# Designs tried in a protein design run: peptides against a protein of PDB entry 3S8F. Part 254

Target 1, 157 residues: chain A of PDB entry 3S8F
Amino acid sequence: VLTLFVAVPSLMTAFTVAASLEFAGRLRGGRGLFGWIRALPWDNPAFVAPVLGLLGFIPGGAGGIVNASFTLDYVVHNTAWVPGHFHLQVASLVTLTAMGSLYWLLPNLTGKPISDAQRRLGLAVVWLWFLGMMIMAVGLHWAGLLNVPRRAYIAQV
Target 2, 166 residues: chain B of PDB entry 3S8F
Amino acid sequence: DEHKAHKAILAYEKGWLAFSLAMLFVFIALIAYTLATHTAGVIPAGKLERVDPTTVRQEGPWADPAQAVVQTGPNQYTVYVLAFAFGYQPNPIEVPQGAEIVFKITSPDVIHGFHVEGTNINVEVLPGEVSTVRYTFKRPGEYRIICNQYCGLGHQNMFGTIVVKE

## One batch from the design tools (peptide; made by RFdiffusion4, then SolubleMPNN)

Design b2_p25_1_s3 (from b2_p25_1, 15 letters changed)
Fold by OpenDDE base, seed 5:
Structure b2_p25_1_s3 (fold): chain B 157 residues (1-157), chain C 166 residues (1-166), chain A 25 residues (1-25)
Amino acid sequence: as target 1 above (157 residues)
Amino acid sequence: as target 2 above (166 residues)
Amino acid sequence: SELVLLVHNASVAMLLAMLLDIAKI
């Protein structure tokens, strides 16, 4: 009940952010149904990281609805599915948002802008992190559906 | 100007809200589909049943592991299982192949898990509560019971065995 | 008003889904 209740404002927030991104992209010259996406500042790790976090949060949010279902709980509860969900929510959204925030915060605190090399390295880091997190999350969800138990070092499959 | 920008933003918001609503129904549909296709493999929870964890070892159906398996019908058994720190009793649990088994599982100490490999049996076991699981083993052999709820220092080594006899 | 309506409808749909789940339907 509580999870589904929280899902409503979360969805509204997510799509409001998406609307803002679309508008921003269109202001930056993006056109068409998806052209606004390309127009966003993908060269800035402070932007890319939290956006990737949001993307990872989408399947995590869907999983949240699944996990909150009394009936579907019989399928996924205490399996590797649950850690998969956690890693999407915490290690993807929260962590990537934090990482992205650092790319803004540290230059601001030090008064020194990041170099181009640091920018490129930052982009590589957040993309690699996202990729690794998605692989792990998909693997954990898949393992969970195959009835691999949570909190156990052994599995039949 | 700001007014024009605001109006434009509202248009995008309308679109994304519509998309949000559509996605909501997609999620509901996916849940419904999953339930429709996998409900046969779901073991429903039994009625809420309570027990005193402080006396469950001394009296009642869980007290004697040698009497834990009770035949309740021609091809039906009830097995009274204790999950404790750190193991299961009886161990092994011996049941016949093809019989309907009703597991009545409780704990005298802390919360444990009861996950039977090779089956869809996966429940948490709470002190003071009886977990009820119904299952029919179609294949003979040994099935390992795994604790999938952290219960202390010995959690990782907490295993049991169900032996299904022909 | 249209945005409010959309938000409202989405919220109602979610609430109904939640209630159906609680009712084990």
Scores: peptide ipSAE 0.019, ipTM 0.703, DockQ to the pose 0.031
Fold by OpenDDE base, seed 3:
Structure b2_p25_1_s3 (fold): chain B 157 residues (1-157), chain C 166 residues (1-166), chain A 25 residues (1-25)
Amino acid sequence: as target 1 above (157 residues)
Amino acid sequence: as target 2 above (166 residues)
Amino acid sequence: SELVLLVHNASVAMLLAMLLDIAKI
C-alpha cells in the first residue's frame, strides 16, 4: 500500500506541467476556459510531440495505479492490459518526447533551421504516431479486460 | 501588475485542484466498474503455502499425476497441478461440471503462468510457492491452459487442457 | 510555493481517498 505514495510526486509534476501549459497559453493571448489551449504553438512538432505524449501518459498513469494495486492487478496482470500500459508510457510519452527533442535538437546542432516542408512532415509524423498509438493502446487495454493473455500468440475468440 | 498576476495564478491553482478532485471520482468509478465486471468467477482460496521445488516431483501430492485430482467432498475437488518447462501435469486435467475445484499449482523449475481461457483464472506459479485458485466450471468442454509468463525457449508451446465433463 | 503546496495536498488527499476506496471494495 505504501508503494502508492510514489504516485504523489508524479501527480504533482503532472498538474504543474498542466498549469505551466495554461500559463504559457494565456501569455500567448489565449482567453477563457479553453482558449489558452488554442494559443499554444501547435505548428511546432517539437512542442506538439511531447504534449501528445503527455496526453497519452494521463490514462497510462491511471493504469499505473491500477497495476500497482493488489486487488486490481489480480485482474489485469499478465494480460494484454500490461502491454497497453507500456505503450502509453514508453511508446507514447517517452518516444514522442524523444521525437520532439529531435525536432528541436537537430536544427540547433546543425545550425540549419528546418524547412516548412520538414516542419509539416514532422507534424504529420507525431500526429500519426499518436493516433496509431491510441488505437493500439485502446485495443490492448480492451483485450486485456477480456482476459487476452500477454506473451501468447493465441487467445480464445 | 503583481496583484493581477497573483490572482490569475490562484485561479489556475483552484481550477486544477477542482480538476484533480473530479479525476478522483473518475478513478473511483473506473475501479468500481472494473471490480464489478471482471473479478467474478475466481476466488483465491489459499494461505501462504510453501513447498520445496527440488523434491515436489518425488514426494507429496504433486508427485503422481494419476493422483492429482482428489475428491474432497460430494461436489468438491482439489487438483494438484505442476507447471514445468514446458507443460502442465496432469494433462489433461479432468473435472466434473458444476463441481467446486481448488487448484493447487506449483513449479519445480522456474516461474510459469497459469492462464485458463474462458475463465478469469490467471496466476503466476512460483517455485517454492503454491498458488491456490478456486473455480467452478459451469459449462462442459475443453479449456486451454496458457503460460503467460516467459519461462524459456519452449514458452510459446507450453499449453495444457482442462476437460470439464458432464 | 502556494501552487506546490496545493498540488501536494490535493495529491495526498486523492491518494488517501483511493486507498480507502480500494480497501473497502
Scores: peptide ipSAE 0.015, ipTM 0.728, DockQ to the pose 0.034
Fold by OpenDDE base, seed 4:
Structure b2_p25_1_s3 (fold): chain B 157 residues (1-157), chain C 166 residues (1-166), chain A 25 residues (1-25)
Amino acid sequence: as target 1 above (157 residues)
Amino acid sequence: as target 2 above (166 residues)
Amino acid sequence: SELVLLVHNASVAMLLAMLLDIAKI
């Protein structure tokens, strides 16, 4: 019971971020239960990348609960499940957040805005990255459940 | 207005708490599904047992691989296994089909893995600790032991064999 | 707090699931 309370800070952050997104969307003219989502700046890779990272982070967080369970961890520990979890947490959230940060930071450092072509390319990159990460993550988690070992080149599957 | 914004944020947080609660039920359902489909026969964690990794090769039940398999009762065995750089002993481990096997696994050197293919046996082996796994092999044949914890340059070639005899 | 209660309930539910799993072994 006490171990799972480690999730409290992350959940608080998640709620705050979600609330901030909703507030921002509503400020941008979004209305209704879901209309605020459409109102968010989906044309900006600096926004899209971190948001996609957050979307990948949610199932990764659910996997974290599994990893924190003694009985469930017995099944998944040191299998392909573990790198699958890490790729959602690090290669999705952290990496996409870093990518998004660069799309914001570079124009500010150089004093030059990104071109429209660069913006469109950036959007393509982050969406493709997200798609690839989801495919890989699902594959790794699935392989883990099939008892594919971590750190081994062979598996009886 | 900062105050108005703060109140709005709090209201949205409450909404997202409710949503999170709903999602929690989804996650619980997924966990339940996982338990039902993937955790049948999971071996509970045993009591923490400690050993001295510096002497485990010289004294105690791991010292003689020829005496590693000990019959403890009718159709019950304890197998004292060492995981080391880079292999397992005894190797092969010979056990009868249908017997309840208690593996007592430790390491004299570094952390290793003990992953038995075709089974749900998968534990880390730490120097100074004894990993206990209980399993019954229903099918005769050879089961490969794989090290799934990086332990050095020979890690990828670190294999053992369990031979289950009819 | 509501968050603490949520985490608490989640933890209890998970604990119960684990206990049920152990009991079925």
Scores: peptide ipSAE 0.014, ipTM 0.728, DockQ to the pose 0.033
Fold by OpenDDE base, seed 2:
Structure b2_p25_1_s3 (fold): chain B 157 residues (1-157), chain C 166 residues (1-166), chain A 25 residues (1-25)
Amino acid sequence: as target 1 above (157 residues)
Amino acid sequence: as target 2 above (166 residues)
Amino acid sequence: SELVLLVHNASVAMLLAMLLDIAKI
């Protein structure tokens, strides 16, 4: 109930951010239905990190509704599904947003811009982190749907 | 210029809000699909019942493991299960194949899990509350009960067995 | 006004889903 109540404002917030990104992309010369995406600054880890976090949050948010459901929770509760959800929400969205914020914040606080090498390394870190989290999350959700228990060292499936 | 920018932003916000609305319906559909495909054989049953965890071992239907399996009707049984640190009682739980089994599970000590492998039976067991699950075992054999809620140092070894007889 | 209506409708849809979940329907 509580999660469902929060779901609407959360979606509004998330998609408002997306709207801002579309506007920014179009201002940067992007055209068409998806051309604005290509126009966004994908060469900046401060941008890429939180965006990837948001992408990971989409299935996580859906999972939140599932976990909060009185009926569906019977299926997923205390299975590997739950840690999968957490890793999407915390280790993907929150962590990537924090990483992205640091890529912006530190240069601004210190007055020292990041080097090109640091920028490229940052991009690699963010993308690899996202990839790893997605692999793990998919695996955990899949295992959860197969009724693999949480907090158990053995399972039949 | 500011007014034009404001109007443009609002237009994009409107579009994305419409998309968000559509996604809500997608999520509802996914919920329905998941329910239809993953809940077969397990039916949540009963009202929230309370018991005194301090006396549940001494009096009532959970007190005697030998009396834990109660026939309530033709091919219908209620099984009163205790989840405790660190095991289940009765152990094994013996039930007939094809019978409708209502598990009523509670705990005398801390929160435990009751996860029956090979089934969709998976509930938390709270002291002072009775968890109720209805299930029919279609195949004879042994089904392991596993605790999936950390309950102490012996949590990893907390197992039970359901024996389904022909 | 259209935006407000859209937000309202989205909220109503979610509330309906919530109520259906509570009712276990």
Scores: peptide ipSAE 0.012, ipTM 0.687, DockQ to the pose 0.032

Design b2_p25_1_s4 (from b2_p25_1, 14 letters changed)
Fold by OpenDDE base, seed 5:
Structure b2_p25_1_s4 (fold): chain B 157 residues (1-157), chain C 166 residues (1-166), chain A 25 residues (1-25)
Amino acid sequence: as target 1 above (157 residues)
Amino acid sequence: as target 2 above (166 residues)
Amino acid sequence: KELVLAVYNASVAMLLAGLLDIAKI
C-alpha cells in the first residue's frame, strides 16, 4: 500500500518534468512528436545526468510496482532482482542526479566555469556510468528471474 | 508572455498525464498477464501459524530432528524444519521422490531465509511464525538450502541439504 | 494473502482514481 501510495506523487513528478522538458525543447526549436528531445541541451552534463537518471528510474519504478505485487513478489523476492531494482533507483537516479548537480554547483561555488575539456569528460563519465548501470541492472534482474539468490555468494545458475 | 507559456505547459501536462495513465494500465495488464500464465509455479502461502520461539527447541514437532519428517499420507510428508544461527535442522532433510512435501519452517532466534536451489521454494523464516511451503520433488538428488536473509556473522556459511531419495 | 491482494487491488484502484482526478479526464 505504501509503495503504491508513493508511486502516485512520483509519477506526477515524472510527467511534470517530462512536460517541462517538452516545453523547453519546443522553445529551443524542436518540432514534431520527438523533435523537442533533440533540441534539449545534451551538451551539458548537468542536464544529461539527471535525465539519464530519470530514464533509468522508469524501469525501476515499474519494478517497484512488481515488488509491491503480492503474487509477483513471490517470484522476485530476495533474489538478485531486488538489488537490480534498487541500483536503478539509487545508483542511477539518485547518483546521476547528484553527479549532474555537481556540474552546476561546483562551478557556481568556485566562480570558475568548467572548461570545454571538463564538459566533454563529464559527458563521457555520465554516459558511461549510465551504460554500466543499465548493464548491471539488466543482469541482476535477469539473474533474479533465474532464481539467483540475494545475499548469497553462490548460485546454482 | 507568462500566461501563454502557462497554457502551453498545461497542454503538455495533459498529454503526459494521459500517457502516464495509459502506461499504468499497460503495466497492470502485464502484471495480470504474468500472473495468469505463471501462477501455477507459485507456491501459495499457508495459514498464518504462530509458535513460541523460546520453547520450539524443547517441545513440539521441531524439538527432535529425528522425528522432523512425518508421513501424513501414502505419498505425503510434513517436514518440520528449524532455521537457526547458523544452519538448518534436520540436516540433511531426507524425503522420497514424487511425494508431496509440506515444509513447516520456523526459527528459534532471528530471521533467516529458506531458499532451495533448483526449486521455487524461497521463504523468509521469522521467529514466532511458521512458514509453510508445499513442494513435490520430481528429480532425485541433493538440493542445497541457502539462507538469503542476513542473520549474523555466519550468514554466508549457513547451508542445508535436502536429499531426495528414489 | 487474500487480504494483501485485496489491499493491493484497492491501492491500485485508488492510484488510478487519483490520477484520473488530477488529469480531469
Scores: peptide ipSAE 0.000, ipTM 0.711, DockQ to the pose 0.060
Fold by OpenDDE base, seed 3:
Structure b2_p25_1_s4 (fold): chain B 157 residues (1-157), chain C 166 residues (1-166), chain A 25 residues (1-25)
Amino acid sequence: as target 1 above (157 residues)
Amino acid sequence: as target 2 above (166 residues)
Amino acid sequence: KELVLAVYNASVAMLLAGLLDIAKI
C-alpha cells in the first residue's frame, strides 16, 4: 500500500501541468469549463505533440498503478498488457514530446522558421502517430486481458 | 499584474490538486472493485520455497523426468517441472482430466516463463526459487507451454506441452 | 473523405470498446 504512495507526487505533477494548460488557455481568451482547451495553440505541432503525449500518458499511468499492484499484476504480468503500457508511456509521451521538441528546436538551431507546409505536415504526423498509438495500445491491452503472452510470436486466441 | 497572475495560478493549482486527490481515491476504489470482482481466478502463491539451481538436475524431485509426476492423493498430483534453456522437463507433461495438479516449477539456469495457453497459469520461474501453481484441467487435450520471459537466443522456440488425458 | 471518416469512426469505436472492456463496464 505504501508503495502506491509514489503515485501521489506523479499525479500532483500531472494535474499541475493540467492547471498550467488551463491557465494558458484562459490567458488566450478561453472561457467556461472547456473553452480554455479550444484556446490553446492547436495549430503548433510543438504544442500538440507533447499534449497528445500527455493524453496517452493518462491511461498509461493508470495502467502503471495496475502493474504496480501485487494482485492485479498477477493477471497482466508478462502478457501483451505490458507492451501496451510501455507504448503509452514511452512511444506516446516520450516520443511525442521528443517530436514536439524538434518542431521548436530545429527552427531555433537553424535560424529558419518552419514553413506553413511543414507546420501542417507536422500536425498530421503527430496526430496520426497518436491515433496509431492509441489503436495499438488498446489492442495490446485487450490482448493482454485475453492472456496473450508477451514475448511470444504465437497465441491461442 | 504579476501578483494577480500568481494568485490565479495558485487557485488553479489548488483546484487541480484537490481533483488529483479525489481521483486518487477513485482509482483506489476501482482497484478494490476489480479485486473484489475478478480475483476468483487467482492462483494462490505457495510459500516461498528455495532450491539449489546448481544441483537441481542431479538430485531431488526434479532430477528424473520419469518421476516428475507424483500422485499425492486421490485425484491429486504434483508435477515437478524444470524450465531450462531451451525447453521444459518433462515434455510432454501428462496429467489426468479433472485432477488437481500442483506444479512445482524451477530453473537450473536463468529466469524463464511458464505460460500455459488456455489457462490462467502464468508465472515466472527463477533459479533458486520454486514456483507453485495449482490447477485443474477440466478439458482434455493438449495445452501449450510458452516461455514469456526472455531467456536467450532460443527463447522463441522454447515450448512445452501438457497432455490432459480423459 | 468518407473513407477517412469511416476509419476514424471505426478507430474511435474500437478505442471506446477497449476502454469499456478494460474498465469492466
Scores: peptide ipSAE 0.013, ipTM 0.746, DockQ to the pose 0.041
Fold by OpenDDE base, seed 4:
Structure b2_p25_1_s4 (fold): chain B 157 residues (1-157), chain C 166 residues (1-166), chain A 25 residues (1-25)
Amino acid sequence: as target 1 above (157 residues)
Amino acid sequence: as target 2 above (166 residues)
Amino acid sequence: KELVLAVYNASVAMLLAGLLDIAKI
């Protein structure tokens, strides 16, 4: 139970980031309860990638709470669930954030802005990456719940 | 308008922090609900028990595979299992159908897994610690034991068998 | 298993639909 308290600062941090997004969206002219989301710069892969990472991090964080549960861990520990969790945390959030950072960093380092074609390609890449990660992560979590073992090439499912 | 921006950010932070706390309670509630309704199949952790991994093969209840299955009561057994690189002993483990089996599992070498297919038995096996799992096999047959913790080059071939007899 | 698979497929479809809606691509 004590390990569940680790979720508190994580959630606080995550939703503080969400607060900054809301502020940014409202500064960009978004209004209402959800209108600020549409006002965010969805045309910029440097923005979209980290945000998609955050979206993937939500179910990953929920899974983290499950993994931190003493009793629930008996169900999921060393099953495909664990890789599923990692792919949401590392292969989604961290990787997409790195991609987003790259889309910002390279133009700044080279002094050359990305072309429109590169921008569009970047958007396609991050969206497809996110989609693939979500499909795979859901599959891994599902397999884990079906007691597919981690680090084994065989399973009785 | 730095002051206005600061005030707005603070307001949003407060709102999202409140939402964060609400979500925390939702998750806790969901966990509580799951535990209340779906925990009948969860195998509880045993008491922490220590053993010397350097002598476990020479002395004690794990030393003789032929004596690994001990009847402790009517329809109750304790099975002393070693997980080692790269297998299990005894192998096969023979137990009767419908009996309450207490597995006492340890390792003489490195960390292994003890995952029994067709069951919810899934524990790590640490040298120097004894993993305790209680289970009753309802169906006769063979149950494969799989190592699900990487333990070396032979990890992928590390299997055991539990034979449940009628 | 059938139910789990159905839920999985529905979730994938919903996710895809949502992504297409948000991204407008």
Scores: peptide ipSAE 0.014, ipTM 0.735, DockQ to the pose 0.076; fails the geometry check
Fold by OpenDDE base, seed 2:
Structure b2_p25_1_s4 (fold): chain B 157 residues (1-157), chain C 166 residues (1-166), chain A 25 residues (1-25)
Amino acid sequence: as target 1 above (157 residues)
Amino acid sequence: as target 2 above (166 residues)
Amino acid sequence: KELVLAVYNASVAMLLAGLLDIAKI
């Protein structure tokens, strides 16, 4: 399976990023097993967005393994499960990363920092986006497991 | 101190890599568990069979919808189904309850889906390939076939029916 | 070192599996 070709390296990369986050959090004064998480810059949408994307990628990545598994793919293929997976991967991970990048890029391009109001709005947008995406993704995965077909306007359930 | 920082980073990386590996095994275990406990009412035939999509309508077992249902043995049937833009043939597909049905599905035009509601039958149908699915309908009634692969402007209206007779 | 080797070996195995899949072997 093609997905399995990159599964292990992808996991390594993802958790290396997590290691970097832990290191960063500890450098910022975080201590203990989880204290480093709280020390991360959760007030910056440029940080929060891609991190939330990564969080969405966890179930999405797991779903990728499922989709790449012969027998399990037979269960979920062309059901609402697949859109659920895509929304986690593209509309969560990629989109949130892009959003985060924008919060970095625009200030650098304009030479002006974002205002506090813009920052707060950005945080709201990112968190609400993530929340909505998670709700939708969970719903789609659930529907998929109930054999709701993909690309159909009708469902038996 | 750059060297000290590097050592610290390595320590965290090792921990997270270990966690990564552990999670990989967890996923594998979950897959294995699912496979071990999974009971399927549909047995996909893993054999790759090819057909010429340009002639499948004119000759061969898919050419005549009236002859699409073939009894191959006692309580065993093969059904040759065409998925096309935008429908299925034969339509309806009539099969007896309790019979072992082998569906052989292909397409003369584009990729379609073959999703039978109320069953675990769900396959893509590719032009030039034959999808084979084995299923036994235990309950009589009508089962709707849905196309779950976009195939054009009429995709949403592409339905078929399987009628299971007592 | 053992962890690194384990991860490496797993990666190689997965890569090999992927290549075999692509090659349809």
Scores: peptide ipSAE 0.000, ipTM 0.705, DockQ to the pose 0.028

